# Ledger of designs, part 64: peptides against a protein of PDB entry 4KTY

Target 1, 266 residues: chain A of PDB entry 4KTY
Amino acid sequence: YVLNDIGVIFYGEVNDIKTRSWSYGQFEDGILDTCLYVMDRAQMDLSGRGNPIKVSRVGSAMVNAKDDEGVLVGSWDNIYAYGVPPSAWTGSVDILLEYRSSENPVRYGQCWVFAGVFNTFLRCLGIPARIVTNYFSAHDNDANLQMDIFLEEDGNVNSKLTKDSVWNYHCWNEAWMTRPDLPVGFGGWQAVDSTPQENSDGMYRCGPASVQAIKHGHVCFQFDAPFVFAEVNSDLIYITAKKDGTHVVENVDATHIGKLIVTKQI

## One batch from the design tools (peptide; aimed at target 1 F136 H170 H256)

Design b2_p27_1_s3 (made by RFdiffusion4, then SolubleMPNN; from b2_p27_1, 17 letters changed)
Fold by OpenDDE base, seed 1:
Structure b2_p27_1_s3 (fold): chain B 266 residues (1-266), chain A 27 residues (1-27)
Amino acid sequence: as target 1 above (266 residues)
Amino acid sequence: DEPQEFVLPDSYFMELLKELKAKKAAA
């Protein structure tokens, strides 16, 4: 996972799975220096740079430009006039080198670009890492561990009544590390996500969240386990919003979110 | 071949709900 400098990212839809080649380039000239520069920009203490928990959390924050003038600016509006369209990138090297040279956030990225750059960052620093694709990925914005789908009284869905949403697919990273801050057994793969989705203790970052903990329903463990759990396992709750302000649960679907999770084994 | 990530529209869930109701009625 550390030595492989080219990878495959899964995207698309469950019934139309597609792959995209991505060059991580963690051994290319200037890339390691750029990763160190990223940590410098984060004002990360030297003592923490040897701790994969701290490094992955800082990386999660710094690969996105929000809060801290990090590496990538996200855009999903299909208008990329002031930069490079997300689909034009083929690897991490050009992005990281541009960031190092300009010392300004690079435009633009979406989930697979964030995940690709973050994967390079982790691997450069000796942290085994892989990209994970989650189809029907939920964004639980109100932290209730469910995906709320509101209906008007006439039965029509109205997404304006909630900030919850579902992505057709979403990519994030898993990083391999021990978790001495957690109970025994919850080390190994940790979910980390640099795509700016939700605020985590004052910054747009996510993880590391123990994959084992999430698989066993332990959402109380740091960091951001409830959010990651909801991405892959939240129930779809169809709620009728009545004119009188009351809410009635009409239907529940526990099988749709996270229906397929894919990662390449190396 | 566009890898664009997007939020599923209301119409998607409308159809999904319709299917869910149909399955329940047939059960």
Scores: peptide ipSAE 0.624, ipTM 0.923, DockQ to the pose 0.813
OpenDDE base, seeds 2, 3, 4, 5: peptide ipSAE 0.608, 0.606, 0.611, 0.614; ipTM 0.918, 0.919, 0.919, 0.920

Design b2_p27_1_s4 (made by RFdiffusion4, then SolubleMPNN; from b2_p27_1, 13 letters changed)
Fold by OpenDDE base, seed 4:
Structure b2_p27_1_s4 (fold): chain B 266 residues (1-266), chain A 27 residues (1-27)
Amino acid sequence: as target 1 above (266 residues)
Amino acid sequence: DLPDQHVLSDEEFMKLLAELKAEKAAA
């Protein structure tokens, strides 16, 4: 993984899976320097820079511009007048070099752009990494490990009644590392996500979360395991919000979230 | 080009719910 400078990103819909090439360019001139610069901007001490746990977590925070003037500004409103539309990017190099030269966040990114840049960052620093695409990716905003979908009494969905949301698809990264901070067996692939979705202990970051832990339902392990678990495994709970303020669960869909998760296999 | 990532709309959820109900009715 570390040696591949071109990748494939999956997107689209479950029934219409699409792919796009992404140039990571981790070996291009100035890219490693930029990655080091990113860690400098994060004020990451030298001792931590050799720890993939710390590096991936810092990278998760710094690839997005929130909190710390990191690399990329996200935009999902289809208004990209003050930068480059997310779909216009073809790789990480231009983004990272622009960040390094301007010393200001680059506009704009969406999940695959974040994941692409983050993948470059990880690979530059010798951390095996891959991009994962999750179709029907839940965003649990209230940390209840379920996706609440509220219905009005007439049966119509009203998404304004919850902060929870579901992406048609979402891309994040998996990074390979040992996890001495976790019980034995929970090393290996770790989910990390630089797309700013949820605040994690004061910053918009996510991971590393043990993929093995999540697969076995262990959400008590650092970092952000509940959030990642919800992204891939939360039930859709259709709740009728009655006028009297009571909530009634009408339907449960336990099969839709994370219906398809795609990544390259070894 | 990649389509923009988007949050599922109310309409999309309504469709999913209809499908879910149909599946449950057939079970």
Scores: peptide ipSAE 0.593, ipTM 0.920, DockQ to the pose 0.737
OpenDDE base, seeds 1, 2, 3, 5: peptide ipSAE 0.407, 0.562, 0.548, 0.561; ipTM 0.838, 0.913, 0.913, 0.917; seed 2 fails the geometry check

Design b2_p27_2 (made by RFdiffusion4)
Pose (drawn by RFdiffusion4):
Structure b2_p27_2 (pose): chain A 261 residues (1-241, 247-266), chain P 27 residues (1-27)
Amino acid sequence: YVLNDIGVIFYGEVNDIKTRSWSYGQFEDGILDTCLYVMDRAQMDLSGRGNPIKVSRVGSAMVNAKDDEGVLVGSWDNIYAYGVPPSAWTGSVDILLEYRSSENPVRYGQCWVFAGVFNTFLRCLGIPARIVTNYFSAHDNDANLQMDIFLEEDGNVNSKLTKDSVWNYHCWNEAWMTRPDLPVGFGGWQAVDSTPQENSDGMYRCGPASVQAIKHGHVCFQFDAPFVFAEVNSDLIYITAHVVENVDATHIGKLIVTKQI
Amino acid sequence: DTSSLNYKFDAQHFYDRLEELKEEEEE
């Protein structure tokens, strides 16, 4: 989780698992300096850089280009003007070195690309890290920790009212650290996510959210545990437009995996 | 190769899943 500069990112389906190799390249010439440049650009106060909670949260904001001209621009537009399609990248190095050289956000990425770059950032600085993949990953748009699926009279999905969504998969990172800001028992792996989905305190960032706190539903502990809980375990609520028609308690988060040791 | 690109499930996916849940309740 610190010294391995290559890895595997899982994707596809639960019974059709695909793998994508990834070069983290945290030891390549120019990468460590690039990680420092990322924190400088985020205007991160130097006095907080010994705190992995802060470093990881800044990283979750700065790896994406929204709000702060950070590292990577997300796109699903099937055009990818003036850049590289997200599927073309095979590691983090070219992205990070291009960012340092051009001093401009790099185009383009999706979830596994954000996760790969963020993983490089964490391991390069010495924060143990890994990439996790969540199949059937919920995206909660109204912060009620459930998927609200609105149905028309005919029982079909009303696409105008329905805002929440589900991904075939989503990838984020876990960073290892104590959580002196939380009661004892909530350190260890923290979920951190640099893929923009929902604002957290006015910026696209997410975490660190204690995985242990998410497991027992104690999502009151900072940061962004409710959103992460919703990604892995929100119920689907079918609502006819308002009458609750049905509840699917098993659809979300069918499987979560990471590369074996 | 674009097989690694992620996507969202469309309305048909949720419709089929609701019909499956109703069939399970009828049994």

Design b2_p27_2_s1 (made by RFdiffusion4, then SolubleMPNN; from b2_p27_2, 13 letters changed)
Fold by OpenDDE base, seed 1:
Parts: sequence; C-alpha cells; structure tokens
Structure b2_p27_2_s1 (fold): chain B 266 residues (1-266), chain A 27 residues (1-27)
Amino acid sequence: as target 1 above (266 residues)
Amino acid sequence: DTSSLSHFLDDEFFENLLKELKEKEKE
C-alpha cells in the first residue's frame, strides 16, 4: 500500500466492470517534493504534517483546485479544450510535476484521476492508501442520508426538484491510520475523497471518515461520515410531487446504492 | 469512450428502474 507504485483502478458499470492501470510514481524524481509543496501551498503547520488525520484531510482539499488553487480541476462536460482530457492521464507523475512547475491547477480530472493523484500524495507521505470504486455511488447534497428522486404525477422525474444524484461509479481513497480522536475500534481504514463534491466546513474536502464506523451505521464521528455513508448506503426514495404541492412516497429501493464496492487487495 | 467516464445517471434510468420495481411488486 506504500511501496507499490503501479496500480489498477476499477471503473465502468456494475454489470460491466473495467480496469485501468495507473502509475502512482511516488518514488519518481520531484514527486515527494511536489507533495511537500502541496502542503506548503495549503499553509499546513509543520507540526501537523506528521499527523495522518490532518495530512489526509488537507490532501483531500488540495488535490482538487477548488477553494485553494489545488492540483486538479475537475470537468464532467466532455469539453476539455483548455487542457488534457481526464482519460488521457496514465498516472500521477505528469500531473504533479505540471502543478509544481506551473504553480497553477492542472486541467482536467475526474474521480479516478483525483483518486490516483491523492493516492500518490498519501503514499509519498508514508500513509498506506488504496483506491476504492463504488458503483451506484450516491451524492447526497442535503445531508438527509437518502437519495430523493422526485416524480411528476405521470411518473417522470422532476429534475427541478430532484437535487440528489447518483454516479454510475465513483472513486475515492482509503487511508490507514489510527484515530485517537475517535472511540477505540474506529481506526484502520479511513475514507478520504479529493473529488470536489460537497463543502465540508468551508472547503471542498471529505474525510477521514472511519470505514468501521460507517459499516456499523455510526455517522456521528468526524469527518464527513454522513456523506460517505450516504454514498454507499442511501435508499432511493421515489417521491411523487403532487400538483397541490404535497409529496407522497411512491417507492423505496434499498438495493442499488453501493451495490458493489471494489478495491485492489495489495 | 463514454463508458470510461464518470457521470450522473440520467432521469430515464431512474424512471425505468421505478417501472421495474413496480412490476416486481405486482408479481
């Protein structure tokens, strides 16, 4: 999880699982220096740089360009005229070195690119890390732990009212660390995500969230456990919006979100 | 390749899923 500099990232759909290679390159020239530079840009206190909790949280913020001119600019509109298409990247090295040299965010990334770069960042700093792919990954943007799908009376989705979304797949990272700030038993793998999805206490960042806590339904622990929980456990709630303004739950589907979570065991 | 990209599932996907769910409930 630290020494392996080449990995496999899962993507595609639950019924058509695909893999892509990714070169993390944590030992390549200039990469460690770039990771240190990232922390410098974040104005991270030197004493905190030895704390994997703080490092992973800062990393989740800085690997994306939002808020702080971090490493990667995300794009999901299939228009990449001012940079490199997300699918063209094959590893973290070129991205990180470009960031270091230009001192400007690199265009463009999607979830696996963010996860790849973040994985390099974590591994460079001695934090065991792996990439996780979640199929049917929910994006709960109102923190109600549900995926609310609003319907017209005719059964069509009301896009105006429906604010939550579901990714066909989403990649994030798990980082291994102790969590002395949490109750005993909630150390180990922590979910962290650098893909800019939701604001967390003023910045687009996510985690570290205890995987063990989430597995046991505990969402009260820092950081961002409710969001991560929703990504993997949200029920699909179909709500009919009546013309009179009333809402009626039409159906509930508890089987699709987080249907498959895959990570490389190495 | 659109299959390689991450994207939000569209309205039609959920509409179809709901139809399937309703059909299953009738069985």
Scores: peptide ipSAE 0.574, ipTM 0.905, DockQ to the pose 0.803
OpenDDE base, seeds 2, 3, 4, 5: peptide ipSAE 0.566, 0.518, 0.562, 0.566; ipTM 0.903, 0.884, 0.901, 0.902

Design b2_p27_2_s2 (made by RFdiffusion4, then SolubleMPNN; from b2_p27_2, 14 letters changed)
Fold by OpenDDE base, seed 4:
Structure b2_p27_2_s2 (fold): chain B 266 residues (1-266), chain A 27 residues (1-27)
Amino acid sequence: as target 1 above (266 residues)
Amino acid sequence: STDSLPYQLDDSFFQKLLEELKKKLEE
């Protein structure tokens, strides 16, 4: 994982899986220096820089520009006039070098770009990392571990009644590390996500969340396990919103969210 | 979608899904 400087990112639809190449370039000149610069900008103390838990969490925050003038500015409104369209990027090197030289956030990224840059960051620092694509990826906005789908009284879906959403696909990272802060058995792959989705204790960051913990339904463990769990395993809850303000659960579907999770086998 | 960009599933998607679910539950 650490030694591969070119990767494949999965995207598209669950029934029409596509792949794109991504150059991580963790061995390119200036990239390690840039990663150190990122940690400097994050004001990480030297003692923390050797801790993959802290590094991955800081990286999760710093790869996105929110809160801390991190590496990448996200754009999801199809307006890319002041930068590079997310789809135009082919690797991490140009992004990271631009960040280092300009000392300003680079425009623009979306999930796979964030994941690509974050993967480079992790690998540069010796943390085994891979990109994960989750199809039917839920975004639980209200932290209830459900994907709420509200219906009007006539039975019609109305997405305006919730901030919850489901993406056809979403990309994040898994980083390999021990978790001495967790019970035995919950080390190994940890989900981390630099795409700014939700605020986590004051910053747009996510993880590290133990994949094993999430797999076994343990969402009480730091960091952000409930959110990651919801991304991959939340039930679709069809709720009728009554005019009187009451909610009635009409149907539950546990078969769609996280229907397919793909990562390159390296 | 053939587009490289991710997108949020819309109301029509879930409406269809719900109808399919209801049908399945009736069987």
Scores: peptide ipSAE 0.585, ipTM 0.897, DockQ to the pose 0.703
OpenDDE base, seeds 1, 2, 3, 5: peptide ipSAE 0.544, 0.561, 0.549, 0.559; ipTM 0.886, 0.890, 0.887, 0.890

Design b2_p27_2_s3 (made by RFdiffusion4, then SolubleMPNN; from b2_p27_2, 17 letters changed)
Fold by OpenDDE base, seed 1:
Structure b2_p27_2_s3 (fold): chain B 266 residues (1-266), chain A 27 residues (1-27)
Amino acid sequence: as target 1 above (266 residues)
Amino acid sequence: DTSSLSSFLGPEFFEKLKKELEEEKKK
């Protein structure tokens, strides 16, 4: 999880799982220097740089460009005229070196690009890390731990009322660390995500959230456990908005969100 | 190319899924 400089990232669909190769290049010339530069740009104190909890949280913020002129600009509108299409990247090295050279955010990334660069950052700093792909990944934007899908009376989705969304697939990272700030047993793999999705205490970042805690339904532990829990465990709630303004729950589906979570054991 | 991209699932996906769910519940 630290020594491998080439990896595999899963994508596609649950019935057609695909893989892409990704070169992390954590040992390439200039990459460690760039990772240190990222922490410098974050104005991270030297005392915190030895703490994987702080480092992973800062990394989740800095790998995306939002808030802090971080590494990558995301794009999901199929318009890449002012940069490189996300699918054109094959590894982290070119992205990180461009960032270091230009001192400006690099365009463009999607979830696997964010996860790839973040994985390099973590591994470069000696933190064991892997990429996780979640199929049917929920994006809960109102923190109610469910996906509310509003329907018209005819059964069609009301896009205006439906604010929550579901990714076909989403990639994030898991970082291995002890969690002395949590109860015993909640160390180990921690979910961290650099794809800018939700604001977390003032900036776009996510984690570290204890995977074990989430598996046992403990969403009260820092950081961002409710959001990560919702990504993998949300129920789909189908709500009919009637003409008289009343809302009726028509169906509940607890089987599709997080249907498949894949990571390579290396 | 586009198949490699991440994207939000559209309304049609949920409409289909809901229909399948309803059919399964009737069994």
Scores: peptide ipSAE 0.501, ipTM 0.885, DockQ to the pose 0.813
OpenDDE base, seeds 2, 3, 4, 5: peptide ipSAE 0.497, 0.495, 0.481, 0.494; ipTM 0.884, 0.883, 0.879, 0.883

Design b2_p27_2_s4 (made by RFdiffusion4, then SolubleMPNN; from b2_p27_2, 13 letters changed)
Fold by OpenDDE base, seed 4:
Structure b2_p27_2_s4 (fold): chain B 266 residues (1-266), chain A 27 residues (1-27)
Amino acid sequence: as target 1 above (266 residues)
Amino acid sequence: DTSSLSSFLDDSFFQKLLEELKKEKEK
């Protein structure tokens, strides 16, 4: 989880699982220096740099360009005119070195690119890390731990009535660390996500969220456990939006979100 | 390559899923 400099990232669909290779390059020249530079840009104090909780949270924020001129600019609108298409990247090295050289965010990334770069960042700093792909990954925008799908009175789905959404697939990272800030048993793998999805206490960042806590339904634990829980466990709630403004739950599907979560074993 | 991109599922996907769910509940 630290020594492997080449990885496999899962993507595609549940019925058509695909893989792409990713070169992390954590041992290549300039990469560690760039990771330190990232923490410098984050104005992270020296004392915090030895704490994987703080480092992973800062990394979560800094691998994306939002808020702090971090490493990567995301693009999901199929417009890549001023940079590199997300699919063209094959590893973290070129991205990180470009960031260090230009001192400006690199364009463009999507979830696996964010996860790839973040994985390099974590591994460079001695934090065991892996990439996780979640198929049918929910994006709970209103923090109600469910995926709302609104229907018009005629029964037709209208996604404009909610900011909730579901990714066909989404990649994030799990980082291994102790969590002395949590009850005993909730250390180990922590979900962290550098893809800018939701604001977390003032910045686009996510985690570390205890995987064990989430598995046991403990969403009260820092950081961002409710959001991560929703990504993998939200029920699809079909709600009829009445003209009078009332909402009626018509159907519930608890089988789709997080239908498949894949990570490499080594 | 659009097949490699992450994207939000659209209304048609959920509409189909809903219809399947309704049919299953009727059984």
Scores: peptide ipSAE 0.554, ipTM 0.898, DockQ to the pose 0.847
OpenDDE base, seeds 1, 2, 3, 5: peptide ipSAE 0.526, 0.504, 0.345, 0.510; ipTM 0.890, 0.886, 0.831, 0.888

Design b2_p27_3 (made by RFdiffusion4)
Pose (drawn by RFdiffusion4):
Structure b2_p27_3 (pose): chain A 261 residues (1-241, 247-266), chain P 27 residues (1-27)
Amino acid sequence: YVLNDIGVIFYGEVNDIKTRSWSYGQFEDGILDTCLYVMDRAQMDLSGRGNPIKVSRVGSAMVNAKDDEGVLVGSWDNIYAYGVPPSAWTGSVDILLEYRSSENPVRYGQCWVFAGVFNTFLRCLGIPARIVTNYFSAHDNDANLQMDIFLEEDGNVNSKLTKDSVWNYHCWNEAWMTRPDLPVGFGGWQAVDSTPQENSDGMYRCGPASVQAIKHGHVCFQFDAPFVFAEVNSDLIYITAHVVENVDATHIGKLIVTKQI
Amino acid sequence: DDLPDQYKLSNQHFKDRLEELKAEEEE
């Protein structure tokens, strides 16, 4: 989780698992300097850089280009003007070195690309890290920790009212650290996510959220545990437009995996 | 090798799943 500079990112389906190799390249010439440049550009106060909670949260904001001209721009537009399609990248090095050289956000990325770059950032600084993949990952748009699926009278999905969504998969990172800001028992792996989905305190960032706190539903502990809980375990609520028609308690988060040791 | 293809599930997927849940209740 610190010294391995290559890895595997899982994707596809639960019974059709695909793998994508990834070069983290945290030891390549120019990468460590690039990680320091990322924190400088985020205007991160130097006095907080010894705190992995802060470093990881800044990283979760700065790896994406929204709000702060950070590292990577997300796109699903099937055009990818003036850049590289997200699927063309095979590691983090070219992205990070291009960012340091051009001093401009790099185009383009999707969730595994954000996760790969963020993993490089964490391991390069010495924060143990890994990439996790969540199949049938929920995106909660209204912060009620459930998927609200609105139905028309005919029972079809009303696409105008329905805002929440589900991904075939989503990838984020876990960073290892104590959580002196939380009661004892909530350190260890913290979910951190640099893929923009929902604002957290006015910026696109997510975490560190204690995985242990998410497991027992104690999502009151900072940061962004309710959103992460919703990604892995929100119920689907079918609502006819308002009458609750049905509840699917098993659809979300069918499987979560990471590369074996 | 296959490349990563990330997408959101269609509305048809949720319709089919609601029909399956109703069918299980009728059993």

Design b2_p27_3_s1 (made by RFdiffusion4, then SolubleMPNN; from b2_p27_3, 15 letters changed)
Fold by OpenDDE base, seed 5:
Structure b2_p27_3_s1 (fold): chain B 266 residues (1-266), chain A 27 residues (1-27)
Amino acid sequence: as target 1 above (266 residues)
Amino acid sequence: SELPNEYKLSDEFFVELLKKLKEKEKE
């Protein structure tokens, strides 16, 4: 999880799983220096740089350009006129070296690009890390741990009321570390995500969230456990918005969100 | 598709999913 410089990223659909190779290149010239530069740009104190909790949280913020002119600019509108289409990247090295030389965010990335670059960052700094793919990944933006789908009385989706969304798939990272700030047993793999999705205490960042805590429903544990929990465990709540303004729960589906979570074991 | 681009599931997806769910409940 540290020495392997070539990885596999899973994407596509649950019924048509696809893989893409990604070159992490954590040992290439200039990459470690760039990772240190990233922490410098984050104004991270020297004492914190030895703490994987702080490093992974800072990394989740800095790999995306939001808030702090971090590494990557995300784009999902299929318009990439001022940069490189996300699908054109094959590894982290070119992205990180461009960031270091230009000192400006690199365009453009989507989830697997963010995860690939973040994986390089973590591994460069000695933190075991891997990429995780979640199919049917929910984005709960009102922190109720549900995917609320509002329907008109005619059965069509009310897009005005429906604020939550679901990605066909989403990639993030898991980083291995102890969690002395949590109860015993919640160390090990921690979910961290550099794709800008939600604001976490003032910045677009996510994690580290204990995978064990999430599995056991401990969403009160820092950091961002409710959001990560919702990504993999949200129920689909179908709510009919009546003409009189009342909302009626019509159906609940607990079987689709987080239907499949995949990561390379080697 | 060969492109790994991610996308948000459409309204139509959920409408069809709900239909399937309702049919399953009748069984």
Scores: peptide ipSAE 0.610, ipTM 0.912, DockQ to the pose 0.763
OpenDDE base, seeds 1, 2, 3, 4: peptide ipSAE 0.607, 0.606, 0.591, 0.601; ipTM 0.912, 0.911, 0.910, 0.909

Design b2_p27_3_s2 (made by RFdiffusion4, then SolubleMPNN; from b2_p27_3, 17 letters changed)
Fold by OpenDDE base, seed 5:
Structure b2_p27_3_s2 (fold): chain B 266 residues (1-266), chain A 27 residues (1-27)
Amino acid sequence: as target 1 above (266 residues)
Amino acid sequence: GPLPDEYELPDSYFVELLKKLKEEKLK
């Protein structure tokens, strides 16, 4: 996981799975220096840099530009006039070197670009890492571990009431580490995500969340386990908002979110 | 313009999904 410098990222639709190559380039000239620079910009002390828990959490914050002038600016509106379209990137090296040179966030990224750059960051610092793709990835905005879909009485979606959303697919990273801050058995792969989705204790960051904890429904474990759990296991709750102000649960679908989770075994 | 590779599922997706779910429950 640390030594591979070229990878494959899964994307597309669950019924039309696609793959794209990504060059991580963790051994290329200037990349390690840039990763150290990223931690310097985060004002991370030297003692913390030896802790993969702290490093991965800082990385999840710094790979996105929000809050801290980090590496990448996200864009999903198909308007990329002031930078490079996300689909034009083929690897992490150009992005990281541009960031180091300009000392300004690089435009633009979507989830696989964030995950690709974050994977380089983790591997460069000796943390085993891989990219995970989740099809039908929920974005829970109200922290209730559900995807609430509010409907009008005519069956159409009420967009004003519906705050949660679902990505056709979403990519994040898993980093291998010991978790002495958690009970025995919850080390190993930890979910970390640098795509800016939710605020976590004041910053757009996510993880590390124990994959084993998520699999066993332990959402009380740090960090951001409820959010990651919701991404892969939210029920779709269809709620009819009646004219009299009452809300009625119309249907529940527990099988759609996180229908397929894919990662390359390398 | 064309949708980006990663996108939020539109409202119409869930409307159709719900219709299918209701039909399956009746079978």
Scores: peptide ipSAE 0.569, ipTM 0.884, DockQ to the pose 0.523
OpenDDE base, seeds 1, 2, 3, 4: peptide ipSAE 0.556, 0.567, 0.559, 0.540; ipTM 0.894, 0.889, 0.876, 0.870

Design b2_p27_3_s3 (made by RFdiffusion4, then SolubleMPNN; from b2_p27_3, 19 letters changed)
Fold by OpenDDE base, seed 2:
Structure b2_p27_3_s3 (fold): chain B 266 residues (1-266), chain A 27 residues (1-27)
Amino acid sequence: as target 1 above (266 residues)
Amino acid sequence: SSLPDEHFLSDDFFVELKKELEKKKAL
């Protein structure tokens, strides 16, 4: 979880699981320096750099370009004219070195690119880390721990009313650390995510959220446990908006989200 | 359209749900 410089990232769909190779390159020349530079750009106090909780949270913010001119600009529109298409990246090294050289955000990333770069960042700084892929990953936009899917009377999705969304797959990271800020038993793997999805106390960042806490439904534990919980365990609530302004729940699906969570076992 | 390896919104379940709802209405 620290020493491997080449990894496998799972993607695709639950019924068509795919893998891609990713070179983390945490030992390549200039990569450690770049990771330190990232923390410098974050204006992270030196005293906090020894705390994996702070480091992973800062990393989750800084690997994306939002808010703080971090490493990667996300794009999902299939128009990548001003950079590199997300699918063209094969590892973290070129991205990090470009960021260090240009001192500007690198274009473009999607979830596996964010996760790949973030994994390099964590491992480079001595934090055991792995990439996790969640199939049918929910994006709860209003932090209500459910996915509200609004339907037209014809059964089609009302995109104007539906703010929540479900990804075919999503990649994030798990980082290993103690959590002295949490009750006993909630250390170990912590979910952290650098893909800009939701604002967390003023910044696009996510985690560290205790995997044990999420697994046992303890969403009150910092950081961003409700969001991570929703990604893996939210119910889909299908609501038909009637012409008279009433809402009718047509269906509830408690099995769709988080059908499969995969990580490389070492 | 998105590339096969790109991150995209899943909508297949909406299609299936619609079919199920239509069946229920027909009953």
Scores: peptide ipSAE 0.107, ipTM 0.679, DockQ to the pose 0.374
OpenDDE base, seeds 1, 3, 4, 5: peptide ipSAE 0.107, 0.084, 0.087, 0.062; ipTM 0.692, 0.669, 0.693, 0.655

